# Peptides against a protein of PDB entry 5A53, part 69

Target 1, 230 residues: chain A of PDB entry 5A53
Amino acid sequence: LVENVKQALFIPGQSCNKNLHDIMVDLSALKKPDMKRFNRKNDIHPFEDMSPLEFFSEKNDCSLMVLMTSSKKRKNNMTFIRTFGYKIYDMIELMVADNFKLLSDFKKLTFTVGLKPMFTFQGAAFDTHPVYKQIKSLFLDFFRGESTDLQDVAGLQHVISMTIQGDFQDGEPLPNVLFRVYKLKSYKSDQGGKRLPRIELVEIGPRLDFKIGRIHTPSPDMVTEAHKKP

## One batch from the design tools (peptide)

Design b1_p30_1_s3 (made by RFdiffusion4, then SolubleMPNN)
Fold by OpenDDE base, seed 3:
Structure b1_p30_1_s3 (fold): chain B 230 residues (1-230), chain A 30 residues (1-30)
Amino acid sequence: as target 1 above (230 residues)
Amino acid sequence: EEEKRAEELKKLLEERAKIPSRPIDPDELE
């Protein structure tokens, strides 16, 4: 069975800056080999007109897209887009806070390209709140793709951790999502003649705190069609 | 908080690693 791994397209918007470019490079490295990047800036405003993104999805055969933009109101904005049949399924703006860390800020470790990350989600809202459910679904779809739990364990080299920053009530601003990437190191611990595998986690980057922005949710018809495909 | 999350993650990974998947030979991950 050829795993139908979803391809991602990273698009610099017209307002893309050096910091966003660096973040794009580092985040897209986690999606290799199933990633394309545009080298040129494109003037795209997805919440005003989605047609250019649908065109790029079809032309590049990418069902995942990330648009990099920055403004005074939406600084370091990563718009994550999913398509179904090259039509927009959903969109979410995730703004990277200024405290971000790049891969160069961490100790360089060996990394095997093409291994799927394990995910961990911290916060009950990932299972209950519509916005955080969408974020969870998006990141699982983006980096894990179609995989069985058994295959994920056999190829496990790194973990993506996503945490909701604190509790919130109805009507309050949605807390940030803390994105962290760790490499797994396995050590043989000889404790009392029982070789227990000791696992250590080493942060490898990037480190991103996401502020939630605008959201586009799929139509009920698109949801029904997306769930019908096995 | 991040340390507590790393510990919870470690615990979850240790529990999942106890599932008898073939021991990944640590020498193949170098």
Scores: peptide ipSAE 0.021, ipTM 0.451, DockQ to the pose 0.018
Fold by OpenDDE base, seed 4:
Structure b1_p30_1_s3 (fold): chain B 230 residues (1-230), chain A 30 residues (1-30)
Amino acid sequence: as target 1 above (230 residues)
Amino acid sequence: EEEKRAEELKKLLEERAKIPSRPIDPDELE
């Protein structure tokens, strides 16, 4: 079963600013060709009314959405939304810290559109804590889209790294998630007669530190329906 | 053989993609 690649829709909210627009452009470039962007601002408040997002999901045939908003309480906020059957499955607010770097802040490296990234997750909480499990699931779903076959290794050009910033205990504020993107450089090093491929990682951007905000979790019934293999 | 190479590459990438404590300055890799 060739799972259809999930399409993403990037939506500027009413409070979208230049920084968020630039972040949106750079992050969405990693999702090409399976990405749409709205050019107009939309007045959407997903934690108050989800209906506009469900409408956009259906109209654009996108099961992934990112809403770009900014306020005093939620500066540089990227709300990631997943739908199932064009109904809201889950949502999470990820606020970009002010120390972000754009693609223009890195050396322009040639990038082949449509190649799947490899993921790395650093922090035990990605496998144990419900919020970080949701983040892991979301980003895997967002960027991998399809099962990686062995052929995907030959086409591997970039790595997405996600790291939990420090340790935390129960009841403490959740640490930020550090989002980094690297390109693989393969060198044929003739060291000692064995042509061992030397692989180096080069950061290509964007660089984003995500502060975790509000979360909407699916109902147990929706979880069961979404995991039913056709 | 290709599976083994893929797994070795994956391990190398997982080890190296452990965020270098310092951002790799793109200028240091030229």
Scores: peptide ipSAE 0.022, ipTM 0.481, DockQ to the pose 0.020
Fold by OpenDDE base, seed 5:
Structure b1_p30_1_s3 (fold): chain B 230 residues (1-230), chain A 30 residues (1-30)
Amino acid sequence: as target 1 above (230 residues)
Amino acid sequence: EEEKRAEELKKLLEERAKIPSRPIDPDELE
């Protein structure tokens, strides 16, 4: 079953600023061609009323949405939303720290549009902690669409690295997630007759440090329905 | 810090990389 590539909709909220707009443009470029952007600001408060997002999901046939908002309490906030059957499945607020870098801050490298990135996750909590499991699932779903075993490194151009920033204990604030994008350069090193694969990584951006905010988790019924193979 | 993370990632990718059958020459991606 070729699972249809999930479409993403980027939505400027009423409080969307220039920085968030620039971040939106750069992050959405990694989702091309499977991305739509609204040009107008929309007054959406997803943790108060989810109905507008469900409407936009259905109207635009997008199962992935990103709402761009900013406030004093939630600066540079990207709310990532997933839908199933055009109903809200899950939501997570990821606030971009002020140290972000745009694509323009890096050396421009040619890349093929539409190549699926490889993901790397650094931190045991991505496999054990519910919030980081959701983040891992979200980003894999957002950029890979289908679980193709990217066994063939030969077609790999981009690596997305997600790192949990430091250790944490129960009851402590959740560490940020460091989002990095690299272009992979593979070389055959002729070191001593053994063809050792040599890989070089060049950061291409954007560089985003995500602070975790509010979360909406799916109902058990929605989890069951979403994992049913058609 | 960023360079250290990139180097750690590079090592991880080198270990996981089954030798690509053909190196993608970055210059061939024009």
Scores: peptide ipSAE 0.151, ipTM 0.588, DockQ to the pose 0.017
Fold by OpenDDE base, seed 1:
Structure b1_p30_1_s3 (fold): chain B 230 residues (1-230), chain A 30 residues (1-30)
Amino acid sequence: as target 1 above (230 residues)
Amino acid sequence: EEEKRAEELKKLLEERAKIPSRPIDPDELE
């Protein structure tokens, strides 16, 4: 089965800064080989006009896009966009908090390009709250692609952990989503002649705390079309 | 707190890693 791996396009916006560029490089490295990056800044305002993104989706054959922008109100903003049939399906602004860490801040562990990460989600709202359901769906689509049943655990090198930062009530500001990336290390523990594989998680980066911004939800018609199995 | 999350994640991964029907060859994970 040729996995129809969704391709991602990373787009520097006009207000893209060095920090966002570095974050873009590191996050896109986890999507290799299934990513493209623009080298030029593009003046795109997706919540005002979506047509440039639809154009880029079609021209680059990318169903995933990430727009990198920064302003006083929306610092270190990563707008994640999904398309269906090259039309905007959904969008979400995820602003990276200033406490971010790059891959260079961690011990360089080589990762094999093209291995699918395992995901873990911490927080009940990922299964109940519409916004966090969208985030969960987005990140699964972005990095996992189509779930092949045979997740060969032997090929599992990376774990992406997404955690909702604390509890919240209805009407309260949505807590941040903590994005963490770990490499699995297997140690042969020689304790007592039974080689029990000891798995250790080593953080490899990037470390990103996402503040949730604006959201565009798909139309009911697009939801229906996107869930139609061919 | 992050260490506790990593430990919980580790436990969850260890539990999930016990479910695969194929023996994990520890030497293939290097």
Scores: peptide ipSAE 0.024, ipTM 0.461, DockQ to the pose 0.018

Design b1_p30_2 (made by RFdiffusion4)
Fold by OpenDDE base, seed 3:
Structure b1_p30_2 (fold): chain B 230 residues (1-230), chain A 30 residues (1-30)
Amino acid sequence: as target 1 above (230 residues)
Amino acid sequence: EHEEWLELVEKLRKEKKAGTISDDESDIIH
């Protein structure tokens, strides 16, 4: 089975700044080789007109897109878009908090390109709340791609952790999602003849705290079509 | 190796749920 790995397109919006560009570079590095980046800024307002994104999806054969914009109201905003049949399936704004860390802020660990990350999700809402379910689905689609056989797990070197920052009640603002990336390091502990492999997690970046913004949910018809496996 | 990895992930899930994995213990080069 040829894994139909979803391709991602990173798009600098007109308001894309240096910080967002740097974040884009680092986050997109985790999607290599299945990633394209535009070098030019594009004036796209996805919640006003989705047509440019649908055009880019089709033209670039990318079912995943990330639009990088920044405003006073939506600072460091990463709009994550999924398409189905080059039509917008869903969108979510994830605004990166100012406490972000780039890959350069961490000890340079070599990435093996093409290794699928393992995901960890912390927070019950990832399984119950519609917004966090969408985030979970999005990030799984974005970085893991289609269902990896158990054999692909043996090659895993990276852990992507997503944590809901605290509990919340109905009607409260949705807590941030803490995005963390770790590399697994296996150490041979030669303690006393029992070679227990010590596995350590080393944060490698980027470190992103996502504030949830606007959301576009798919139509029921699109949900039905997208779940139809051919 | 795969089982050990799954166990590690489950451990990490538990530790993060417990708030015992500090986000602050990052090897951030200042």
Scores: peptide ipSAE 0.015, ipTM 0.450, DockQ to the pose 0.019; fails the geometry check
Fold by OpenDDE base, seed 1:
Structure b1_p30_2 (fold): chain B 230 residues (1-230), chain A 30 residues (1-30)
Amino acid sequence: as target 1 above (230 residues)
Amino acid sequence: EHEEWLELVEKLRKEKKAGTISDDESDIIH
């Protein structure tokens, strides 16, 4: 089965800064080879006019986009966009907190390009709350794709952890989503002739705490069309 | 959080022992 791996386009916005650029580079490295990056800044305001993003989706054959912008109100903002038929399906603003860590902040562990990560989600709201359901769906689409073949498990090197930062009640601000990336490290323990493989998780980065911003939800019609398996 | 990680590691260990996860792709630090 040719896995229909969704292609991602990373777009520097007009307000893209060095930190966002570095975050973009590191996050996009996890999406290799299925990513493109623009080198030029583009003046895009997706919550005001979505047409430039639809144009870029079509022209680049990318169903995933990430717009990098920063302002006083929305510092280190990554707008994640999904398209269906080159039309905007959904959007979410995820603002990276200042405590972020880059790949360079961790011990360089080489990772094989093109291996799909395993995902873990911590927090019941990922299965119950509409916003966190969208985040879960988005990140699964972004990094794992639709198919989990047994071959993907054989090549399992990375774990992406997404944790909701604490409990919340209705009407409270939505807690941040803690994004962590780990490499699986196997140790041969020679204790007593039984080679029991010890597996450890080693954080490799990037480390991102996402503050949730604005959201665009898909129309009911687009949901229906996107769930129609051909 | 730590317990969930331990459960994941144990699951992955079981899958590796079952041959569903290849040994070759783990950086065996000698």
Scores: peptide ipSAE 0.016, ipTM 0.457, DockQ to the pose 0.019
Fold by OpenDDE base, seed 4:
Structure b1_p30_2 (fold): chain B 230 residues (1-230), chain A 30 residues (1-30)
Amino acid sequence: as target 1 above (230 residues)
Amino acid sequence: EHEEWLELVEKLRKEKKAGTISDDESDIIH
């Protein structure tokens, strides 16, 4: 079965800076080989006009897009966009906090490109709250795709961990989402003559704390149509 | 390998839920 893996397009906006570019490079490395990047800045304002993104979706055959912008109000902003039939399905702004770490800040470990991550989600709101449900759905869709074959389990080398930073009540500001990437590392321990394999999770980066920004949600009709197509 | 992986993920989940993993420390989960 040809896995219908969704292709991602990374788009530097006009206000894209060096930090956002570096974050883009590192995050997009996790999406290889199913990723394209633009090298040139594009003046796109998705919450004002979505048409340029729809055009890029169609032209590049990408159902996932990430727009990198930075402003005083929305510093280090990664707008995640999904399309259906090259039309905007949903969008979410995730602003990277200044405490981010790049892959270069971690111990370089050998990594096989193209293996699907395992996911872990911490926080009940990922299953109950509409915004966090969208984030969960987005990241699963972005990095894992729709089809999980048993063969994917044998190829698991890394974990993406997503944690809601603290508890919140209705009407309170939504807590950040802590994005962490770990690699599975096997150690041979010689404790007591039995080589018991010790497995550890080693953080490999990037480390990103996402502040939630603006959201565009699909119409009920678009939701229905997106679920009908196999 | 898969069972061990699930155990590690569950450990990670418990540690994150307990707030014992600080954002500033290199999250080596032993």
Scores: peptide ipSAE 0.022, ipTM 0.490, DockQ to the pose 0.019; fails the geometry check
Fold by OpenDDE base, seed 5:
Structure b1_p30_2 (fold): chain B 230 residues (1-230), chain A 30 residues (1-30)
Amino acid sequence: as target 1 above (230 residues)
Amino acid sequence: EHEEWLELVEKLRKEKKAGTISDDESDIIH
């Protein structure tokens, strides 16, 4: 079965700044080779008019898009968009906190392009709360595609960790999602003749704390259509 | 957070022992 790997398009918005550009470069590096980036800024307001994004989805054959914008109210905003049949399925604004780290802030390690990450999710809300369920679904879809077959463990080199930052009650602001990327290192421990492979996790970046913004949820009809394609 | 990581590392260690994870000794480019 040729896994239909979803292609991602990274779009600088009109208000895209240097920090967002650097974040875009580093995050998109994890999606290689299945990514495209626009070099020009585009004046797109997805919560006002989605038509430009649908056009870009179709024109570039990309079912995943990330729009990079920044304002006083929505600083370092990454709008993640999914399309189905080149129509908007869902959208979520994830604002990167100022404490972000780039790949250059970590020890450079060799990385094989095209290997699927393992995911870990910390926080019960990833399975119960609609917004965090959407985030979980989005990131799994973004980096693994539809086939969750863990069978490619043979190529496991890195882990993406997503943690909900603390507990929350109904009516409270949704906690940030802590995005971390680790590389698996195998050490031959010479301790005591039994070569127990010691696996360690080394953070490689980027490090992103996502504040949740606006959300567009799919129509019930689109949910039904998206689940009908095997 | 740390306990879940330990469980993951232990799972990955078991999978690696089963030959399902390649020993890609990614050398630190010195």
Scores: peptide ipSAE 0.015, ipTM 0.468, DockQ to the pose 0.019

Design b1_p30_2_s2 (made by RFdiffusion4, then SolubleMPNN; from b1_p30_2, 13 letters changed)
Fold by OpenDDE base, seed 2:
Structure b1_p30_2_s2 (fold): chain B 230 residues (1-230), chain A 30 residues (1-30)
Amino acid sequence: as target 1 above (230 residues)
Amino acid sequence: EKEKELEKIKELEKKKKAGRVSDDESDIVK
């Protein structure tokens, strides 16, 4: 079964800065080979007019988009967009906190391009709260594509961890989502003539803390259509 | 073995969620 892997398009907005560019490069490296990046800045305001994004979705055959913008109110903002039939399905603003780390901040490790990461989610709200459900769905969709039940544990190289930073009550500000990427290293330990495979988890980056911004949710009709397997 | 290391991540991230462990202490999962 050729999994129809969702393609991602990374778009620098007019306000895209060096930090966002570097974050874009590093995050998009995890989506290779199923990723395109624009080199030119585009004046796109998705919460004002979605039409340019729908146009780019269709023209690039990308059902995933990330718009990179920065302002005083929304610093280091990554707007994640999903389309269905090249129409906007959902959007979420995730602002990267200033404590971010790039791939260059970690020990360079060789990785195989195109291996699907395993995900770990920490926080009950990922399964109960609408916003965190959307984030979970988005990141699973972004990096895994269609969930094959067969977790090919044999091919597991990367683990993406997403953690809700703290507990919250109804009406409180939504805690940040901590995004972490680990590589599984297998070492042959020769201890006492028994080669026990030692596995170590090494953070490889990027390290991103996401502050949640504005959200666009799909209509019930679009939800129904998007879940209809052809 | 992979499952054991995944459990260590989950435990570490649970500690981070609780504010008990800094991100820099994650290098201790040797």
Scores: peptide ipSAE 0.028, ipTM 0.613, DockQ to the pose 0.017
Fold by OpenDDE base, seed 4:
Structure b1_p30_2_s2 (fold): chain B 230 residues (1-230), chain A 30 residues (1-30)
Amino acid sequence: as target 1 above (230 residues)
Amino acid sequence: EKEKELEKIKELEKKKKAGRVSDDESDIVK
């Protein structure tokens, strides 16, 4: 089965800074080989005009896009965009908190490019709350691609963990989403002549805390069309 | 074995959610 892996396009916005660039590089490394990056800044304001993103989706054959922008109001903002038929399906602003860690902040581990991560989601709202459901869906689409029911645990190299930071009530500000990446490391422990395989989880980065910003939800018609594709 | 480690991640992240474990207490086994 040729899994139709969704391609991602990373776009520096006009206000993209060094930190966002570094975050973009590190996050996009997890999406290799199914990733493109623009080297030039693009003046795109997706909540004002979506047409440039639709154009880029079509021209690059990418159904996933990430726009990197920063302002006083929306510092370190990653706008995640999904398209369907090269039309905007949904968008969400995820602002990276200042406590972020890059891959360089962690021990360099060998990584096999193209292996699908396992996901873990912590927080009931990922299954119940519309915004967190969108985030869950987005990140699954972004990194896992099509959900094969067979968790090939044998091929598991890394785990992406997403945690809702705290509990919240209706009408309260939405808690941040904690994004963490772990590698499964197998050790041969030579304890007492029996080589017991020891598996350890090692954080490999990036470490990102996402503050939720603006959201564009799909039209009911687009939802229906997206679910009709087998 | 991998499933046991996945359960440890879930527990660790559950503790982080609860504010009981700092990101620094993630046993980065050096």
Scores: peptide ipSAE 0.057, ipTM 0.639, DockQ to the pose 0.017
Fold by OpenDDE base, seed 5:
Structure b1_p30_2_s2 (fold): chain B 230 residues (1-230), chain A 30 residues (1-30)
Amino acid sequence: as target 1 above (230 residues)
Amino acid sequence: EKEKELEKIKELEKKKKAGRVSDDESDIVK
Protein backbone atom coordinates (compact mmCIF):
# COMPACT_ATOMS: atom_id res chain seq x y z
CA LEU B 1 0.00 0.00 0.00
CA VAL B 2 1.57 3.27 -1.08
CA GLU B 3 0.55 5.44 1.86
CA ASN B 4 -0.48 8.77 0.40
CA VAL B 5 1.82 11.53 1.60
CA LYS B 6 0.07 13.67 4.18
CA GLN B 7 -0.22 17.27 3.01
CA ALA B 8 0.52 20.08 5.45
CA LEU B 9 -1.18 23.48 5.66
CA PHE B 10 0.57 26.34 7.46
CA ILE B 11 -1.86 28.97 8.75
CA PRO B 12 -0.86 32.37 10.15
CA GLY B 13 -3.16 33.30 13.03
CA GLN B 14 -4.14 36.89 13.79
CA SER B 15 -1.28 37.20 16.28
CA CYS B 16 1.35 35.76 13.92
CA ASN B 17 4.58 37.78 14.15
CA LYS B 18 7.73 38.04 12.01
CA ASN B 19 9.60 35.40 14.01
CA LEU B 20 6.78 32.88 13.60
CA HIS B 21 6.54 33.71 9.92
CA ASP B 22 10.26 33.07 9.45
CA ILE B 23 10.02 29.82 11.44
CA MET B 24 7.00 28.80 9.36
CA VAL B 25 8.91 29.40 6.12
CA ASP B 26 11.91 27.39 7.25
CA LEU B 27 9.99 24.49 8.79
CA SER B 28 7.66 24.26 5.79
CA ALA B 29 10.68 24.10 3.47
CA LEU B 30 11.41 20.66 4.97
CA LYS B 31 7.88 19.56 4.02
CA LYS B 32 8.18 20.54 0.33
CA PRO B 33 6.58 19.65 -2.02
CA ASP B 34 3.77 18.45 0.30
CA MET B 35 2.87 21.75 1.93
CA LYS B 36 0.67 24.80 1.46
CA ARG B 37 1.00 28.16 3.21
CA PHE B 38 -1.64 30.78 3.68
CA ASN B 39 -0.50 34.36 3.18
CA ARG B 40 -3.43 35.89 5.05
CA LYS B 41 -3.90 35.90 8.79
CA ASN B 42 -6.90 33.93 10.02
CA ASP B 43 -8.73 34.42 13.31
CA ILE B 44 -8.67 30.85 14.59
CA HIS B 45 -8.88 29.70 18.20
CA PRO B 46 -8.63 25.90 17.88
CA PHE B 47 -9.19 25.14 21.57
CA GLU B 48 -12.43 27.17 21.51
CA ASP B 49 -13.75 26.25 18.05
CA MET B 50 -12.20 23.58 15.83
CA SER B 51 -14.68 23.98 12.95
CA PRO B 52 -12.56 26.47 10.92
CA LEU B 53 -9.65 24.02 10.94
CA GLU B 54 -11.87 21.15 9.83
CA PHE B 55 -13.11 23.37 7.01
CA PHE B 56 -9.54 24.20 5.95
CA SER B 57 -8.53 20.53 6.16
CA GLU B 58 -11.30 19.52 3.78
CA LYS B 59 -11.01 22.50 1.43
CA ASN B 60 -7.24 22.11 1.02
CA ASP B 61 -7.08 18.30 1.32
CA CYS B 62 -4.60 18.64 4.19
CA SER B 63 -4.52 16.19 7.09
CA LEU B 64 -1.76 18.18 8.79
CA MET B 65 -2.07 21.81 9.86
CA VAL B 66 0.12 24.25 11.76
CA LEU B 67 -1.43 27.38 13.25
CA MET B 68 1.00 30.20 14.03
CA THR B 69 -0.02 32.41 16.98
CA SER B 70 1.75 34.49 19.63
CA SER B 71 0.65 36.00 22.92
CA LYS B 72 2.22 36.95 26.25
CA LYS B 73 1.08 33.61 27.69
CA ARG B 74 1.87 31.54 24.56
CA LYS B 75 4.77 33.22 22.76
CA ASN B 76 5.78 31.82 19.34
CA ASN B 77 3.09 29.14 19.52
CA MET B 78 2.84 26.53 16.79
CA THR B 79 -0.36 24.54 17.16
CA PHE B 80 0.08 21.26 15.31
CA ILE B 81 -3.20 19.72 14.20
CA ARG B 82 -3.91 16.35 12.63
CA THR B 83 -7.20 15.46 11.01
CA PHE B 84 -8.79 12.17 10.10
CA GLY B 85 -11.61 12.29 7.57
CA TYR B 86 -11.22 16.09 7.78
CA LYS B 87 -12.20 15.98 11.48
CA ILE B 88 -9.80 16.99 14.24
CA TYR B 89 -7.88 13.96 15.43
CA ASP B 90 -5.41 15.64 17.79
CA MET B 91 -3.81 19.00 18.55
CA ILE B 92 -0.71 20.11 20.42
CA GLU B 93 0.71 23.54 21.18
CA LEU B 94 4.48 23.74 20.73
CA MET B 95 5.92 27.12 21.69
CA VAL B 96 9.27 27.99 20.12
CA ALA B 97 11.80 29.33 22.63
CA ASP B 98 13.56 32.63 21.86
CA ASN B 99 16.90 30.88 21.20
CA PHE B 100 15.68 29.56 17.82
CA LYS B 101 17.92 29.55 14.74
CA LEU B 102 16.77 29.92 11.14
CA LEU B 103 18.22 28.27 8.03
CA SER B 104 20.04 31.55 7.34
CA ASP B 105 21.99 31.11 10.60
CA PHE B 106 23.63 27.95 9.22
CA LYS B 107 25.90 27.23 6.28
CA LYS B 108 23.75 26.95 3.18
CA LEU B 109 23.87 23.33 2.13
CA THR B 110 22.03 22.18 -0.94
CA PHE B 111 19.62 19.34 -0.31
CA THR B 112 17.29 17.48 -2.63
CA VAL B 113 13.66 18.39 -2.03
CA GLY B 114 11.38 15.46 -1.26
CA LEU B 115 13.94 13.16 0.38
CA LYS B 116 12.68 11.75 3.64
CA PRO B 117 14.54 12.50 6.83
CA MET B 118 15.66 9.88 9.25
CA PHE B 119 14.31 10.51 12.72
CA THR B 120 16.14 10.09 15.98
CA PHE B 121 14.37 10.36 19.32
CA GLN B 122 16.30 10.86 22.55
CA GLY B 123 14.44 10.24 25.80
CA ALA B 124 12.56 7.21 27.09
CA ALA B 125 9.38 9.27 27.48
CA PHE B 126 8.92 9.26 23.68
CA ASP B 127 7.88 5.62 24.05
CA THR B 128 6.15 5.72 27.45
CA HIS B 129 4.61 9.14 28.16
CA PRO B 130 1.33 9.94 26.30
CA VAL B 131 2.31 13.52 25.40
CA TYR B 132 5.74 12.63 24.06
CA LYS B 133 4.27 9.62 22.23
CA GLN B 134 1.88 12.06 20.53
CA ILE B 135 4.80 14.37 19.63
CA LYS B 136 6.77 11.44 18.20
CA SER B 137 3.76 10.26 16.20
CA LEU B 138 3.02 13.78 14.99
CA PHE B 139 6.53 14.51 13.70
CA LEU B 140 6.83 11.10 12.05
CA ASP B 141 3.50 11.73 10.30
CA PHE B 142 4.52 15.27 9.40
CA PHE B 143 7.83 14.46 7.69
CA ARG B 144 7.37 10.84 6.57
CA GLY B 145 6.77 11.66 2.89
CA GLU B 146 6.27 9.07 0.12
CA SER B 147 7.59 5.53 0.32
CA THR B 148 9.72 5.41 -2.83
CA ASP B 149 12.38 2.91 -3.83
CA LEU B 150 14.37 5.97 -4.91
CA GLN B 151 14.99 6.84 -1.26
CA ASP B 152 16.71 3.53 -0.65
CA VAL B 153 18.91 4.26 -3.69
CA ALA B 154 19.53 7.97 -3.08
CA GLY B 155 20.55 7.21 0.49
CA LEU B 156 20.00 9.15 3.66
CA GLN B 157 20.38 12.89 3.17
CA HIS B 158 19.21 14.39 6.43
CA VAL B 159 18.30 13.59 10.00
CA ILE B 160 15.73 15.17 12.27
CA SER B 161 16.71 14.80 15.91
CA MET B 162 14.19 15.25 18.71
CA THR B 163 15.50 15.29 22.29
CA ILE B 164 13.61 15.63 25.56
CA GLN B 165 15.48 18.27 27.57
CA GLY B 166 16.18 16.44 30.81
CA ASP B 167 14.35 14.12 33.16
CA PHE B 168 11.04 14.87 34.85
CA GLN B 169 8.74 13.41 37.47
CA ASP B 170 4.98 13.10 37.54
CA GLY B 171 3.34 16.47 38.24
CA GLU B 172 6.37 18.45 37.03
CA PRO B 173 6.27 20.67 33.94
CA LEU B 174 7.10 18.67 30.84
CA PRO B 175 10.65 19.34 29.56
CA ASN B 176 11.11 21.03 26.21
CA VAL B 177 11.64 19.06 23.02
CA LEU B 178 14.82 20.03 21.19
CA PHE B 179 14.28 19.92 17.42
CA ARG B 180 17.47 19.73 15.31
CA VAL B 181 18.05 19.09 11.61
CA TYR B 182 21.29 17.67 10.27
CA LYS B 183 22.62 16.88 6.83
CA LEU B 184 24.69 13.75 6.42
CA LYS B 185 28.01 14.35 4.71
CA SER B 186 30.02 11.40 3.53
CA TYR B 187 33.75 12.02 3.47
CA LYS B 188 36.22 9.61 2.00
CA SER B 189 38.66 9.52 4.89
CA ASP B 190 42.02 8.13 3.88
CA GLN B 191 42.70 6.52 7.21
CA GLY B 192 45.64 4.15 6.77
CA GLY B 193 45.10 3.11 3.13
CA LYS B 194 41.51 1.87 3.61
CA ARG B 195 39.08 4.49 2.38
CA LEU B 196 36.57 4.15 5.18
CA PRO B 197 33.51 6.28 4.47
CA ARG B 198 33.30 8.81 7.28
CA ILE B 199 29.83 10.18 7.84
CA GLU B 200 29.51 13.55 9.55
CA LEU B 201 26.40 15.35 10.75
CA VAL B 202 26.20 19.01 9.84
CA GLU B 203 23.43 21.06 11.41
CA ILE B 204 21.42 22.84 8.72
CA GLY B 205 18.51 24.25 10.72
CA PRO B 206 16.06 25.31 11.75
CA ARG B 207 16.91 24.88 15.43
CA LEU B 208 13.79 24.93 17.57
CA ASP B 209 13.28 24.30 21.28
CA PHE B 210 9.61 23.44 21.80
CA LYS B 211 7.82 24.19 25.04
CA ILE B 212 4.72 21.99 25.33
CA GLY B 213 1.38 23.76 25.75
CA ARG B 214 -2.23 22.61 25.50
CA ILE B 215 -3.16 19.24 24.05
CA HIS B 216 -6.27 17.78 22.49
CA THR B 217 -6.29 13.98 22.40
CA PRO B 218 -8.37 11.95 19.95
CA SER B 219 -11.62 10.37 21.04
CA PRO B 220 -11.52 6.58 21.44
CA ASP B 221 -13.90 6.32 18.48
CA MET B 222 -11.56 8.31 16.23
CA VAL B 223 -8.60 6.19 17.31
CA THR B 224 -10.54 3.08 16.34
CA GLU B 225 -11.53 4.55 12.96
CA ALA B 226 -8.02 5.84 12.21
CA HIS B 227 -6.57 2.37 12.85
CA LYS B 228 -9.14 0.64 10.65
CA LYS B 229 -7.11 -0.15 7.61
CA PRO B 230 -9.53 -0.63 4.76
CA GLU A 1 25.05 14.22 21.67
CA LYS A 2 25.83 14.48 17.93
CA GLU A 3 28.32 11.60 18.13
CA LYS A 4 25.75 9.30 19.76
CA GLU A 5 23.23 10.25 17.08
CA LEU A 6 25.81 9.54 14.39
CA GLU A 7 26.53 6.11 15.87
CA LYS A 8 22.80 5.27 15.96
CA ILE A 9 22.51 6.33 12.32
CA LYS A 10 25.49 4.18 11.34
CA GLU A 11 23.98 1.21 13.16
CA LEU A 12 20.61 1.75 11.46
CA GLU A 13 22.32 1.97 8.06
CA LYS A 14 24.22 -1.26 8.79
CA LYS A 15 21.00 -3.00 9.87
CA LYS A 16 19.21 -1.78 6.72
CA LYS A 17 22.05 -3.01 4.51
CA ALA A 18 21.94 -6.33 6.30
CA GLY A 19 18.17 -6.65 5.68
CA ARG A 20 17.57 -7.07 9.41
CA VAL A 21 15.44 -3.99 9.98
CA SER A 22 11.82 -4.43 9.05
CA ASP A 23 10.32 -1.36 7.39
CA ASP A 24 8.19 -0.89 10.53
CA GLU A 25 11.13 -0.66 12.97
CA SER A 26 13.27 1.81 11.07
CA ASP A 27 12.88 5.39 12.25
CA ILE A 28 13.99 5.96 8.67
CA VAL A 29 10.81 7.32 7.26
CA LYS A 30 10.55 5.44 4.02
Scores: peptide ipSAE 0.015, ipTM 0.386, DockQ to the pose 0.047; fails the geometry check
Fold by OpenDDE base, seed 1:
Structure b1_p30_2_s2 (fold): chain B 230 residues (1-230), chain A 30 residues (1-30)
Amino acid sequence: as target 1 above (230 residues)
Amino acid sequence: EKEKELEKIKELEKKKKAGRVSDDESDIVK
């Protein structure tokens, strides 16, 4: 069974800065080996013209894209794009807050490339609110691909935690999504001559607080078509 | 100018990664 692992393309926009580039590198490291990164800046405005992204999706055979841009209004903006049949399915702007931490800010833990992370979602809105449902769907799609039941506990190395930062009411600004990455570390605790396996979560980075920006939702026809693919 | 910054960052990354897993240079088709 060739797991149809979705490939990701990371695109530096014209306004991509060093911080965004560093974030791109660290986030994309979690998607290896199923990741490509452009070396050159591309002038793309996805909410004005989606055609360049559809072109890149097709030419690179990538159904996931991340556009890295930064402006005064949209600082450290990661536009996450999904395509279906090389057409734009959905888009969401996630702006990284200035309190971000890179992999270099944490203790260097080696991780095996290609291991699928476990996800944890904190906040009821991930299952009820359309925007947070899209975020949940996006990140699951981005890092897990097809859910194989056989996540053998033996193969679990990473946990990605996504938390909605606080409660909100209808009409209020959407709280940030806190993105955290942990490595599972097994310790043999010698407590009283019985070696009990102790598992600890060690944060490995990156640490990203995502502010939600603009969203493009799929057309009803594309939703129907995407659900028809087995 | 801005392309040269990305290249410099890539070179710095290559130098940092020379001690980590080889980034397979995925052939990027533009």
Scores: peptide ipSAE 0.016, ipTM 0.416, DockQ to the pose 0.020; fails the geometry check

